Peptides against a protein of PDB entry 4A54. Designs and how they scored, part 10

Target 1, 94 residues: chain A of PDB entry 4A54
Amino acid sequence: MSVADFYGSNVEVLLNNDSKARGVITNFDSSNSILQLRLANDSTKSIVTKDIKDLRILPKNEIMPKNGTKSPSTNSTKLKSAETYSSKNKWSMD

## One batch from the design tools (peptide; made by RFdiffusion4, then SolubleMPNN)

Design b1_p10_2_s2 (from b1_p10_2, 5 letters changed)
Fold by OpenDDE base, seed 3:
Structure b1_p10_2_s2 (fold): chain B 94 residues (1-94), chain A 10 residues (1-10)
Amino acid sequence: as target 1 above (94 residues)
Amino acid sequence: LDEQLRKALE
């Protein structure tokens, strides 16, 4: 899996407080453990990964605005999308 | 999650 495969992906994040955020992954700060999303209103939301309860990649049919973001390019591996949280995530929450 | 994301984004 590459940066290009992850950036630009539409995701739904379930937080520990049971709130949800939807957006496009624009950055991940590994030093501070912060996931950055671009929201539908073109604002950005920074989420500390410890506050994430669950995360899923949204299906391609769930189109969100990509203003100011680069189109993701897939090289060899595509991320599998989950339509519901009942689906197994590709990665664990560890 | 952090380690997996880090590796995926390298």
Scores: peptide ipSAE 0.181, ipTM 0.787, DockQ to the pose 0.205; fails the geometry check
Fold by OpenDDE base, seed 4:
Structure b1_p10_2_s2 (fold): chain B 94 residues (1-94), chain A 10 residues (1-10)
Amino acid sequence: as target 1 above (94 residues)
Amino acid sequence: LDEQLRKALE
């Protein structure tokens, strides 16, 4: 099982500082241990895995809030699925 | 770190 198996999945990431980020997994840089998310505003966020406290896969039908909103906004802003993700990215399990 | 991510995704 590799991170690539989860490309395109909507996730919520809880950081060590208790902040949260929600987005679609678009890439993982194994060399630098950086998880890349596409956010609801179509921007990308890079997260160093050492800063991750917890991560969960969100249900497909869950309304995705924009990054920075503490509460899931009832507004139907569906996160756009990442258009392109590389399945060729090697993930080192170190 | 990568292992931690793997565990979080399991």
Scores: peptide ipSAE 0.186, ipTM 0.775, DockQ to the pose 0.132
Fold by OpenDDE base, seed 2:
Structure b1_p10_2_s2 (fold): chain B 94 residues (1-94), chain A 10 residues (1-10)
Amino acid sequence: as target 1 above (94 residues)
Amino acid sequence: LDEQLRKALE
């Protein structure tokens, strides 16, 4: 079983209403286009992807939800540099 | 974004 590249990653989501959400990616429902984040309070927030303006992957040294899943040590993508990770891992709306 | 997320989480 391959480890999903971004499953368990900490992200900051900027919504179209200019609000922000931070959490760990726990699920994505492709059928309904819903991204699920586990928040710092261990609650789950469902976000419709059409409402996402921007998404960035947070480096490991930034604020993480306390009970968030550890970033999968994808052996392959050793996040070598926090700087490189932060700068390159920004997602734009599809 | 949807396709990117789908691929990323599969």
Scores: peptide ipSAE 0.191, ipTM 0.796, DockQ to the pose 0.104; fails the geometry check
Fold by OpenDDE base, seed 5:
Structure b1_p10_2_s2 (fold): chain B 94 residues (1-94), chain A 10 residues (1-10)
Amino acid sequence: as target 1 above (94 residues)
Amino acid sequence: LDEQLRKALE
């Protein structure tokens, strides 16, 4: 079994500095010992494997915080209720 | 390191 078998898997990496990174495994460079992750913001992070303290595969159902693509702000243009100024023509009956 | 990653992913 190679690291390539896990390409596309969501992982959480704990680094030696106690920082965490979450992303999808996109590549592994065995020659340089570099693991590449695609992060939630679609950027790529390269991690030297010697800096990895722990790694776990996230369950498929774990909602990675997708950078909330701004749901298209349905600009509910609140239709300004046209205040129909009903000018009551007061017909003065003389 | 590859083997370490493999083990961590198991």
Scores: peptide ipSAE 0.178, ipTM 0.774, DockQ to the pose 0.107

Design b1_p10_2_s3 (from b1_p10_2, 4 letters changed)
Fold by OpenDDE base, seed 3:
Structure b1_p10_2_s3 (fold): chain B 94 residues (1-94), chain A 10 residues (1-10)
Amino acid sequence: as target 1 above (94 residues)
Amino acid sequence: LDEELRKALE
């Protein structure tokens, strides 16, 4: 999957403390292992990947506001959405 | 997750 495919997708992140965060992936800092999300209120949240237990891409009907952001364009494969963490489009903890 | 996420976001 391309960067453009992920940066346009809403995700739900389950943290190790069982709290959840929802937002759009805006950046991933591989050097510091930090995933950045844009939240519904247009603020940003940085999450250290070691604190992530699980991650899933949300269904298209769960669209969050994208104020001030450009819509990503996909030219190849669209991401499938999942309702639960047991769905095919979840990411493992590794 | 780090390595998988990194590869997926490349």
Scores: peptide ipSAE 0.177, ipTM 0.775, DockQ to the pose 0.211; fails the geometry check
Fold by OpenDDE base, seed 1:
Structure b1_p10_2_s3 (fold): chain B 94 residues (1-94), chain A 10 residues (1-10)
Amino acid sequence: as target 1 above (94 residues)
Amino acid sequence: LDEELRKALE
């Protein structure tokens, strides 16, 4: 899968510290190796690519909580075990 | 990763 498939798409980034970030890829600074994400709150997050462990495309149907719509607090939807999103939407760092 | 991202976004 080409990283090109992620541009403009909603992605989840897993960092080396096991933290996660979700947003839309808006820019990549090749000189500084920085990936820029637009987050749900319309803020931007810059991530150094060396800190990225994994990146996956989020399904279009996953309503990223737009600021306004109260995602129905469905209680702890068990983060369904990382259903191995079909390997098709996962980009592994080489 | 960096090179792949660069190529993909260019």
Scores: peptide ipSAE 0.183, ipTM 0.786, DockQ to the pose 0.189; fails the geometry check
Fold by OpenDDE base, seed 5:
Structure b1_p10_2_s3 (fold): chain B 94 residues (1-94), chain A 10 residues (1-10)
Amino acid sequence: as target 1 above (94 residues)
Amino acid sequence: LDEELRKALE
């Protein structure tokens, strides 16, 4: 997996409190374990990874934040098949 | 998740 597969990707985050957030991954702070998302309203949301129950990459055919970061660069690898995509693009807590 | 995300993004 390349960085380009994640940066600029639209994701759905399920939090431990059962709330959900959707946005584009713009940054990750490894030192503080903070995932940064750009939301549909162009605001930025910082999420502590310990608060994340589940995260999945959204397929391009789903309704996604329109104002998020552009699609990954031309050099980015295309998403895998639907079957492989579903398995690899889901992260459990931890 | 944290370590997986770190490894994927860095």
Scores: peptide ipSAE 0.185, ipTM 0.784, DockQ to the pose 0.207; fails the geometry check
Fold by OpenDDE base, seed 2:
Structure b1_p10_2_s3 (fold): chain B 94 residues (1-94), chain A 10 residues (1-10)
Amino acid sequence: as target 1 above (94 residues)
Amino acid sequence: LDEELRKALE
């Protein structure tokens, strides 16, 4: 079984209501357009992608969930990078 | 976003 490049990435999600969620990407349900994050407390949060305003990969030096956390691979993700700002990569919301 | 996420997870 191959590991998807984006699984295990630590991300910060900015929602349309201006709330934020941080977690590790554990799954994506394409049928329902739901992104699943493992949070710091090991719970899972499901986010409807239409509610996402912005998403960025967190650098290693930022606060990340303790459990299930791993460093992003040195390889490029398949997500299209929309913008790079400092160490913060932003991706398209499409 | 959905398509990009799908591609990233495949």
Scores: peptide ipSAE 0.177, ipTM 0.782, DockQ to the pose 0.089; fails the geometry check

Design b1_p10_2_s4 (from b1_p10_2, 5 letters changed)
Fold by OpenDDE base, seed 4:
Structure b1_p10_2_s4 (fold): chain B 94 residues (1-94), chain A 10 residues (1-10)
Amino acid sequence: as target 1 above (94 residues)
Amino acid sequence: LDEELRKALA
């Protein structure tokens, strides 16, 4: 799959320090392995993939918690329905 | 996970 297939996807990221982040994938730096998320408060968070313990794709209809402002908007994409904690929509640490 | 993400997103 290509980056374009994942852009606009809502994801939940569990980091190695047990903190969580939810947002829309907006970019990926392949050279540095940095995943960029747009958060609910419209800020941007960059995460080194090596710091990710777990990642799952959220279903389109799932309500993301707001942090002061409107939930992040997504570009038009043809993503399949995501099942919570399914093998298809979850990347376990490895 | 890191390599899996790289393969999927790169």
Scores: peptide ipSAE 0.231, ipTM 0.798, DockQ to the pose 0.232; fails the geometry check
Fold by OpenDDE base, seed 5:
Structure b1_p10_2_s4 (fold): chain B 94 residues (1-94), chain A 10 residues (1-10)
Amino acid sequence: as target 1 above (94 residues)
Amino acid sequence: LDEELRKALA
């Protein structure tokens, strides 16, 4: 478990079908359980959280295309971490 | 993940 600033952070999302998406967290709709990512091409992707198998925060030094993305918010968020996919901050399934 | 994410981001 660790502390992270999710909004504005680059993340890799592993879906239940083993597909992956990378982007910056821009919004979360708690009512509908939808996580919104800004992708490298500045498009947005909405993901239903129940379809997420795993999510990890990418290190800042990792090369990832991004265009004018927002810096992380001033607010930090508690995060569960595991070593299954990465030593970095992540959530396991559910 | 869903519940933990909700708690973290909401």
Scores: peptide ipSAE 0.227, ipTM 0.800, DockQ to the pose 0.092; fails the geometry check
Fold by OpenDDE base, seed 2:
Order: C-alpha cells, then structure tokens, then sequence
Structure b1_p10_2_s4 (fold): chain B 94 residues (1-94), chain A 10 residues (1-10)
C-alpha cells in the first residue's frame, strides 16, 4: 500500500466514546498522533489516535464524503483489525 | 494504531 493509496481512503473511525466519524484521510501527524479527516461538509477533523477504538475502510457502495478526492479501491488492508468484523478492511488500534 | 498508520504512510 502506497501513501497515495492510503491518503484519500474513505474511512469510518469509531472513537472510544462510541461516536463515529466518516471522512477521507488527508494527513497523519505522527508527532502529535493526530489523524486528519476531510468530512462530508468539506471541513477537516483532527482526531487524536488514542481516542480511536477502531478504523475501517468504507465500502464504495456506502455513502462517502464528496470532497473531490478519489476513493481508492482496496480489496483488503494490511492493518490488523481492532475488533472482529466480517469485512477485511479493518485497521488496528496500534 | 500509530505505528500501523506510520507504516502505511511511510
């Protein structure tokens, strides 16, 4: 998986408080452990990764933000699933 | 997650 493949992926982030955020990955600040998403309203949301319980790539058949970013097709993910899901497009908490 | 994201974005 390239950076270009990861950036622009439409994802759903499940937070520790069980709230969810959907957006396109636009950046990751490794120094501050912040994942940046572009939301459907074209705003950006910064999420502290320690607050993330689970992350998965959204299937193309689901509603995704329309922000002019390509939606890459991913058959599977290299990241471990944080929780047990039927979909293989799950990412770990680590 | 941080390490996995780092790997994915590296």
Amino acid sequence: as target 1 above (94 residues)
Amino acid sequence: LDEELRKALA
Scores: peptide ipSAE 0.223, ipTM 0.801, DockQ to the pose 0.230; fails the geometry check
Fold by OpenDDE base, seed 3:
Structure b1_p10_2_s4 (fold): chain B 94 residues (1-94), chain A 10 residues (1-10)
Amino acid sequence: as target 1 above (94 residues)
Amino acid sequence: LDEELRKALA
């Protein structure tokens, strides 16, 4: 699987400072460990992956960003996602 | 999470 398999996925990210960001995955910089999200206001937010405490893929019936994006892949993904804060225990420390 | 995410996305 590749980054392209996740492009268009709507996600909610819980950061280590307990703030949340919601958007569509538009890119991932593997060299710098930066995840890019397109937000509802059509801006782009870059998040360092080490700052992510929790991440979940949102169902399609939840609010999506305004601007058109690639639809999420229907293929099986390896990305671990958490439904709640408690689900973070399913993830590795790194 | 960082390494797992990298492996999943890259």
Scores: peptide ipSAE 0.225, ipTM 0.796, DockQ to the pose 0.172; fails the geometry check

Design b1_p10_3_s1 (from b1_p10_3, 4 letters changed)
Fold by OpenDDE base, seed 3:
Parts: C-alpha cells; sequence; structure tokens
Structure b1_p10_3_s1 (fold): chain B 94 residues (1-94), chain A 10 residues (1-10)
C-alpha cells in the first residue's frame, strides 16, 4: 500500500517519548521520512518516522471533528481495517 | 518500524 492510500485517514501516533498525537495524514515526505498530520485545531504537525513507536488507524465512526474540507472522494479502497495493532504486532520493532 | 512504515506509506 502506498502513502497515498492513507491520505485523509485519521490516525493516533504514539511517539517514543510516550506522547500521543491524533490527526489526519495530509502528507509524507519520503526523502526526509516525515509524516504530516493535520490536528483538530487545523494546525499541522510534522513527525519524524523514527520517533514513532506505534501508529493506529482510527475507525471512521470516531467523530473526529470533520473540518469540512471535502476529502476528495478517493474511491473507498477498503483500507483493510488495520487490525488494532494491539492484537498482532504487524510492525516488528526491528 | 521506520522501514516498514516507509514501505507501507510509500
Amino acid sequence: as target 1 above (94 residues)
Amino acid sequence: LDKELREALS
């Protein structure tokens, strides 16, 4: 799956310092390994991927304030419910 | 994790 498939998804990011960030994936800089999140206050947070301990996709039914920017109707490619990382550590921390 | 995220997100 490409980063583009995750654009517009609501995510919760757990950082190595045990802080959490929630937002919508708006961009990924592959050259610098930087994930960009739009936060609830419409600000943008840049996170270096090496600082990410865990990432989960939030279900669409969780009322995060849809700030009205029309998510481009990208065809509902069923992002397979990233099974709650809680069950199978799909990303081995190697 | 970083490589896997990059591959999953790339």
Scores: peptide ipSAE 0.253, ipTM 0.800, DockQ to the pose 0.238; fails the geometry check
Fold by OpenDDE base, seed 4:
Structure b1_p10_3_s1 (fold): chain B 94 residues (1-94), chain A 10 residues (1-10)
Amino acid sequence: as target 1 above (94 residues)
Amino acid sequence: LDKELREALS
């Protein structure tokens, strides 16, 4: 899959420390293996991919937790529904 | 997962 298929997608990331993050994929640094998420409070979180235990794509209608701030705007992307990615919706730990 | 993400997002 291309970067364009993931940018703008809402995802839930489970980290190795069992913490969770939800946000929109806004960038990926391939050189440093860093995934950037925009969170519901419009802040950004950078996550080293090696620290990711699990990742799933959220459906478009999924309500993300807000910290009093409106959900980040996403670019108009032709992203397929999470249901279309059912087999790919959950990324394995490896 | 790391490898898969890198391949998908690069």
Scores: peptide ipSAE 0.269, ipTM 0.810, DockQ to the pose 0.248; fails the geometry check
Fold by OpenDDE base, seed 5:
Structure b1_p10_3_s1 (fold): chain B 94 residues (1-94), chain A 10 residues (1-10)
Amino acid sequence: as target 1 above (94 residues)
Amino acid sequence: LDKELREALS
């Protein structure tokens, strides 16, 4: 899997402290092991990969609530917990 | 995960 496969993808990152971040992968610093996300508010968040417990790629059709446009209230079906993570998009904790 | 992510993103 190449970097190109991840850049521009929407992801949900679960951190070791059980906090979550959602954003688009914009950069990865391999030297420092830092993943950069662009958040919904157009800010950037840098995450050290060692602090990541889990990462999943969000489906393209998941309308990330952009702040301004009435994202049609697609009933945020509370993406239920990690149960049905299709095994294909789950990064194993290693 | 760290190793796998690094390998995938490098």
Scores: peptide ipSAE 0.262, ipTM 0.807, DockQ to the pose 0.331; fails the geometry check
Fold by OpenDDE base, seed 1:
Structure b1_p10_3_s1 (fold): chain B 94 residues (1-94), chain A 10 residues (1-10)
Amino acid sequence: as target 1 above (94 residues)
Amino acid sequence: LDKELREALS
């Protein structure tokens, strides 16, 4: 799975401190292990991946407040509905 | 998780 598969995906990130962030993946810095999210207020949040406890892809049909962001044309790459990384056993906790 | 995320997101 490439970065391109996640870009534009709306995600919920659970951090190790039990805080949550929701946003669209806009960038990933592999060198520094930093995930960049665009938040609902159009601000950007940078998250160090080591601080991530859980990540889930939000379903497209969840009424995200329609801020008029053009639904990125779902190139239906079957984002295999990985509900949560934990549910699909795709990612180990280590 | 960090390693796997990096692998998935890289």
Scores: peptide ipSAE 0.263, ipTM 0.806, DockQ to the pose 0.239; fails the geometry check

Design b1_p10_3_s2 (from b1_p10_3, 3 letters changed)
Fold by OpenDDE base, seed 5:
Structure b1_p10_3_s2 (fold): chain B 94 residues (1-94), chain A 10 residues (1-10)
Amino acid sequence: as target 1 above (94 residues)
Amino acid sequence: LDEELRKALE
């Protein structure tokens, strides 16, 4: 997996409190374990990874934040098949 | 998740 597969990707985050957030991954702070998302309203949301129950990459055919970061660069690898995509693009807590 | 995300993004 390349960085380009994640940066600029639209994701759905399920939090431990059962709330959900959707946005584009713009940054990750490894030192503080903070995932940064750009939301549909162009605001930025910082999420502590310990608060994340589940995260999945959204397929391009789903309704996604329109104002998020552009699609990954031309050099980015295309998403895998639907079957492989579903398995690899889901992260459990931890 | 944290370590997986770190490894994927860095």
Scores: peptide ipSAE 0.185, ipTM 0.784, DockQ to the pose 0.230; fails the geometry check
Fold by OpenDDE base, seed 3:
Structure b1_p10_3_s2 (fold): chain B 94 residues (1-94), chain A 10 residues (1-10)
Amino acid sequence: as target 1 above (94 residues)
Amino acid sequence: LDEELRKALE
């Protein structure tokens, strides 16, 4: 999957403390292992990947506001959405 | 997750 495919997708992140965060992936800092999300209120949240237990891409009907952001364009494969963490489009903890 | 996420976001 391309960067453009992920940066346009809403995700739900389950943290190790069982709290959840929802937002759009805006950046991933591989050097510091930090995933950045844009939240519904247009603020940003940085999450250290070691604190992530699980991650899933949300269904298209769960669209969050994208104020001030450009819509990503996909030219190849669209991401499938999942309702639960047991769905095919979840990411493992590794 | 780090390595998988990194590869997926490349």
Scores: peptide ipSAE 0.177, ipTM 0.775, DockQ to the pose 0.235; fails the geometry check
Fold by OpenDDE base, seed 1:
Structure b1_p10_3_s2 (fold): chain B 94 residues (1-94), chain A 10 residues (1-10)
Amino acid sequence: as target 1 above (94 residues)
Amino acid sequence: LDEELRKALE
């Protein structure tokens, strides 16, 4: 899968510290190796690519909580075990 | 990763 498939798409980034970030890829600074994400709150997050462990495309149907719509607090939807999103939407760092 | 991202976004 080409990283090109992620541009403009909603992605989840897993960092080396096991933290996660979700947003839309808006820019990549090749000189500084920085990936820029637009987050749900319309803020931007810059991530150094060396800190990225994994990146996956989020399904279009996953309503990223737009600021306004109260995602129905469905209680702890068990983060369904990382259903191995079909390997098709996962980009592994080489 | 960096090179792949660069190529993909260019």
Scores: peptide ipSAE 0.183, ipTM 0.786, DockQ to the pose 0.194; fails the geometry check
Fold by OpenDDE base, seed 2:
Structure b1_p10_3_s2 (fold): chain B 94 residues (1-94), chain A 10 residues (1-10)
Amino acid sequence: as target 1 above (94 residues)
Amino acid sequence: LDEELRKALE
């Protein structure tokens, strides 16, 4: 079984209501357009992608969930990078 | 976003 490049990435999600969620990407349900994050407390949060305003990969030096956390691979993700700002990569919301 | 996420997870 191959590991998807984006699984295990630590991300910060900015929602349309201006709330934020941080977690590790554990799954994506394409049928329902739901992104699943493992949070710091090991719970899972499901986010409807239409509610996402912005998403960025967190650098290693930022606060990340303790459990299930791993460093992003040195390889490029398949997500299209929309913008790079400092160490913060932003991706398209499409 | 959905398509990009799908591609990233495949």
Scores: peptide ipSAE 0.177, ipTM 0.782, DockQ to the pose 0.088; fails the geometry check

Design b1_p10_3_s4 (from b1_p10_3, 5 letters changed)
Fold by OpenDDE base, seed 4:
Structure b1_p10_3_s4 (fold): chain B 94 residues (1-94), chain A 10 residues (1-10)
Amino acid sequence: as target 1 above (94 residues)
Amino acid sequence: LDKLLREALK
């Protein structure tokens, strides 16, 4: 896995409380085990890795829901949450 | 995950 594959990748993080976060990986604090995501609203979310239940890489062409601007109603094909993302896009929990 | 992330960022 290269830095290029990690930084700038869009990911979905499933937390232990079953909440989800989507964002671009911008940093990892190895000392504190904190993953930093840039969210669609340009805010930053810090996630402690111990709180992560699952992490998957999203396709590059997947438009992350920008909260604010009326992105033209491109047919939000409800990405059926149930797509068993291929094991290839899933990161290990450790 | 921590190990994976550490290795990816080297």
Scores: peptide ipSAE 0.177, ipTM 0.778, DockQ to the pose 0.340; fails the geometry check
Fold by OpenDDE base, seed 1:
Structure b1_p10_3_s4 (fold): chain B 94 residues (1-94), chain A 10 residues (1-10)
Amino acid sequence: as target 1 above (94 residues)
Amino acid sequence: LDKLLREALK
């Protein structure tokens, strides 16, 4: 799987601060190293790529929470271990 | 990641 497969795809981005963002990759600013995601609420989030720890493509069948379905904030303090997301759709390289 | 994104999304 190449990074090119992420363009226009639904992705989950894990940041260095352990926060997560989900959205569609809409743009990449190469000059500033900024990845733009369109979020479920149609807003745009800009992420500095240096702050990205991991990126994965979301399965097409995963109903991205449409506007209004509170993803149950599972307060699971345990960041459950690296759900070995099938290594097939994960990108951990700089 | 940056290099790969630059190449893939250009």
Scores: peptide ipSAE 0.179, ipTM 0.782, DockQ to the pose 0.175; fails the geometry check
Fold by OpenDDE base, seed 5:
Structure b1_p10_3_s4 (fold): chain B 94 residues (1-94), chain A 10 residues (1-10)
Amino acid sequence: as target 1 above (94 residues)
Amino acid sequence: LDKLLREALK
């Protein structure tokens, strides 16, 4: 996978503290190593890259909870934390 | 990661 596959794509970021963030990569501060994500509520979250444990591309069919439209209750199968994200979608942390 | 992001966002 090329880096271009992640830019503009919906991603899930797993942090070292086991918290998760989902959004689109909008910017990166190279001086401070800060990744900016646009979240579903159109807010921006800044994440220090050293705090990132894992990053994966979300499938296009994965209904990000958009605020307001009743996502059809497609059984958000709780992506059980344990699903070994196929190594194919794992971004190298370097 | 940092290197990859820097290249992606240029």
Scores: peptide ipSAE 0.178, ipTM 0.784, DockQ to the pose 0.192; fails the geometry check
Fold by OpenDDE base, seed 2:
Structure b1_p10_3_s4 (fold): chain B 94 residues (1-94), chain A 10 residues (1-10)
Amino acid sequence: as target 1 above (94 residues)
Amino acid sequence: LDKLLREALK
């Protein structure tokens, strides 16, 4: 996976306050160190990079929870345990 | 992180 894969990819961001945000990376303000995510509700969330504890790239097949609709119980094809995926797709926090 | 993001989004 290349560093370039951040742009336009679905990510899960763990913040220092232990809250999580999920969205697509749409922009980065290098002057202010602000990461912009497009959320499932089409809103934009701006996150200061200093507040990020962890960031992982989500697999393309992970249906981001849209607000209302029941995730179709697609048969448990073993989505590789979140742990295994997290270990493989962790990026340096620098 | 900032360095990685700058490289990813340039």
Scores: peptide ipSAE 0.177, ipTM 0.781, DockQ to the pose 0.162; fails the geometry check

Design b1_p10_4_s1 (from b1_p10_4, 6 letters changed)
Fold by OpenDDE base, seed 1:
Structure b1_p10_4_s1 (fold): chain B 94 residues (1-94), chain A 10 residues (1-10)
Amino acid sequence: as target 1 above (94 residues)
Amino acid sequence: SLEKKLKEAL
């Protein structure tokens, strides 16, 4: 199995300095041993494999909070159903 | 595990 089989996977990488990086695997340079991650802010982080202490694969259902795209809070404005009071004009025939 | 396979591939 190659690193390429994991392209598009969301991972958390623990580095030797105890810092963490989370992102999607976008590329791997096998010649230089460099793993590339796309971060939540759409930037790219290059990580040398020797600096990796540990890693985990995050479940696909974990919606990485894309930063700034405010999912439009569909404020469910309750459409107040305008109850059209049909005033039945009772035509009083007198 | 998939993580183990990824680590082995790195």
Scores: peptide ipSAE 0.653, ipTM 0.925, DockQ to the pose 0.717
Fold by OpenDDE base, seed 3:
Order: C-alpha cells, then structure tokens, then sequence
Structure b1_p10_4_s1 (fold): chain B 94 residues (1-94), chain A 10 residues (1-10)
C-alpha cells in the first residue's frame, strides 16, 4: 500500500516537538520524504516524515473547523408544521 | 489498521 492510496484522507499528525497538524493529504514527495497537508485555511503545510511522531486518520464526518468562515448559522427556521386544520366539514343534514 | 499501513508507507 502506498501513501497515494490515502490522498484525500483527513489526518492528525503529532510532531516530535509535540505540536499537532490537521489536514487532508494532498501529496507525498518520496524523494525528499515530505508529506503535504491542506489545512483548514486552504494553505498547504509540508511536513518532513522524520518529524512525525504519530499519525491518526480522522473519520470523514469530522468537520475540520474552517478558520473564519462563520458557517452561516442556517437559522433552521423551525418550519412550524402547518397544522393542517382539518376543516371539520360539519355537514348539517336538515 | 489503516493507520499502521499509512505509517509503513511513509
């Protein structure tokens, strides 16, 4: 299995200096041993593999906090379920 | 694990 099989995976990298980086794997330079991550701010971080202490793969559903774009609070307008007032047709039979 | 495979590939 190659690193290319993991392109597009969201990962958390623990570095030897105990700092962490989170991003999507976009490229791997095997000649220079450099892993490239796209970060939440759309910048690219290059990490030398020798500096990696540990790595975990994040589940696809984990929303990476995008820096600064206030996700528009979709005011879930509680569409008040229009209570279909069943008009009781009171058929007054005379 | 997939993580182990990735570490081995690096």
Amino acid sequence: as target 1 above (94 residues)
Amino acid sequence: SLEKKLKEAL
Scores: peptide ipSAE 0.652, ipTM 0.925, DockQ to the pose 0.834
Fold by OpenDDE base, seed 4:
Structure b1_p10_4_s1 (fold): chain B 94 residues (1-94), chain A 10 residues (1-10)
Amino acid sequence: as target 1 above (94 residues)
Amino acid sequence: SLEKKLKEAL
């Protein structure tokens, strides 16, 4: 199995300095051993694999705590199913 | 575990 199989997975990484990073795996540079994460603030963090002490895969539904910026309420505009208004153009020919 | 597989792949 390759790291690419985990692209899109949400992970928590524990670093050797006891700091933590949470993000979605977006890329892996195998030549340089660099794991790239997209963070909750949409920034990118590059982590050298040698600095990783541990990691866990987070459930898909786990809302990554965005630092205090209000998650823009994605107004789930309920895309009301475009009722195909069959405009019966009743072309009344007289 | 999936975590183990990921760690092995890194």
Scores: peptide ipSAE 0.648, ipTM 0.925, DockQ to the pose 0.794
Fold by OpenDDE base, seed 5:
Structure b1_p10_4_s1 (fold): chain B 94 residues (1-94), chain A 10 residues (1-10)
Amino acid sequence: as target 1 above (94 residues)
Amino acid sequence: SLEKKLKEAL
């Protein structure tokens, strides 16, 4: 089995420095032993295989934490609840 | 495991 068989797989890579990278395997340079990941922000990260301490394959259904696209702050237009001040004008008709 | 196979392929 080759690394190419895993292209498109979402992986979490633990590096020797205990940092983690998560992304989709897009390429592998066998000559230089470089694994390329596409990250959630669509950037690419090249990882030298010697720096890999461990890796896991994430389930397809695992919702990659969408890089919190800040949901466009729906400007919650503070609907100023018009507090209808029912000013009870008590007009005392004498 | 698939992870083992991937590691072996790297």
Scores: peptide ipSAE 0.653, ipTM 0.925, DockQ to the pose 0.651

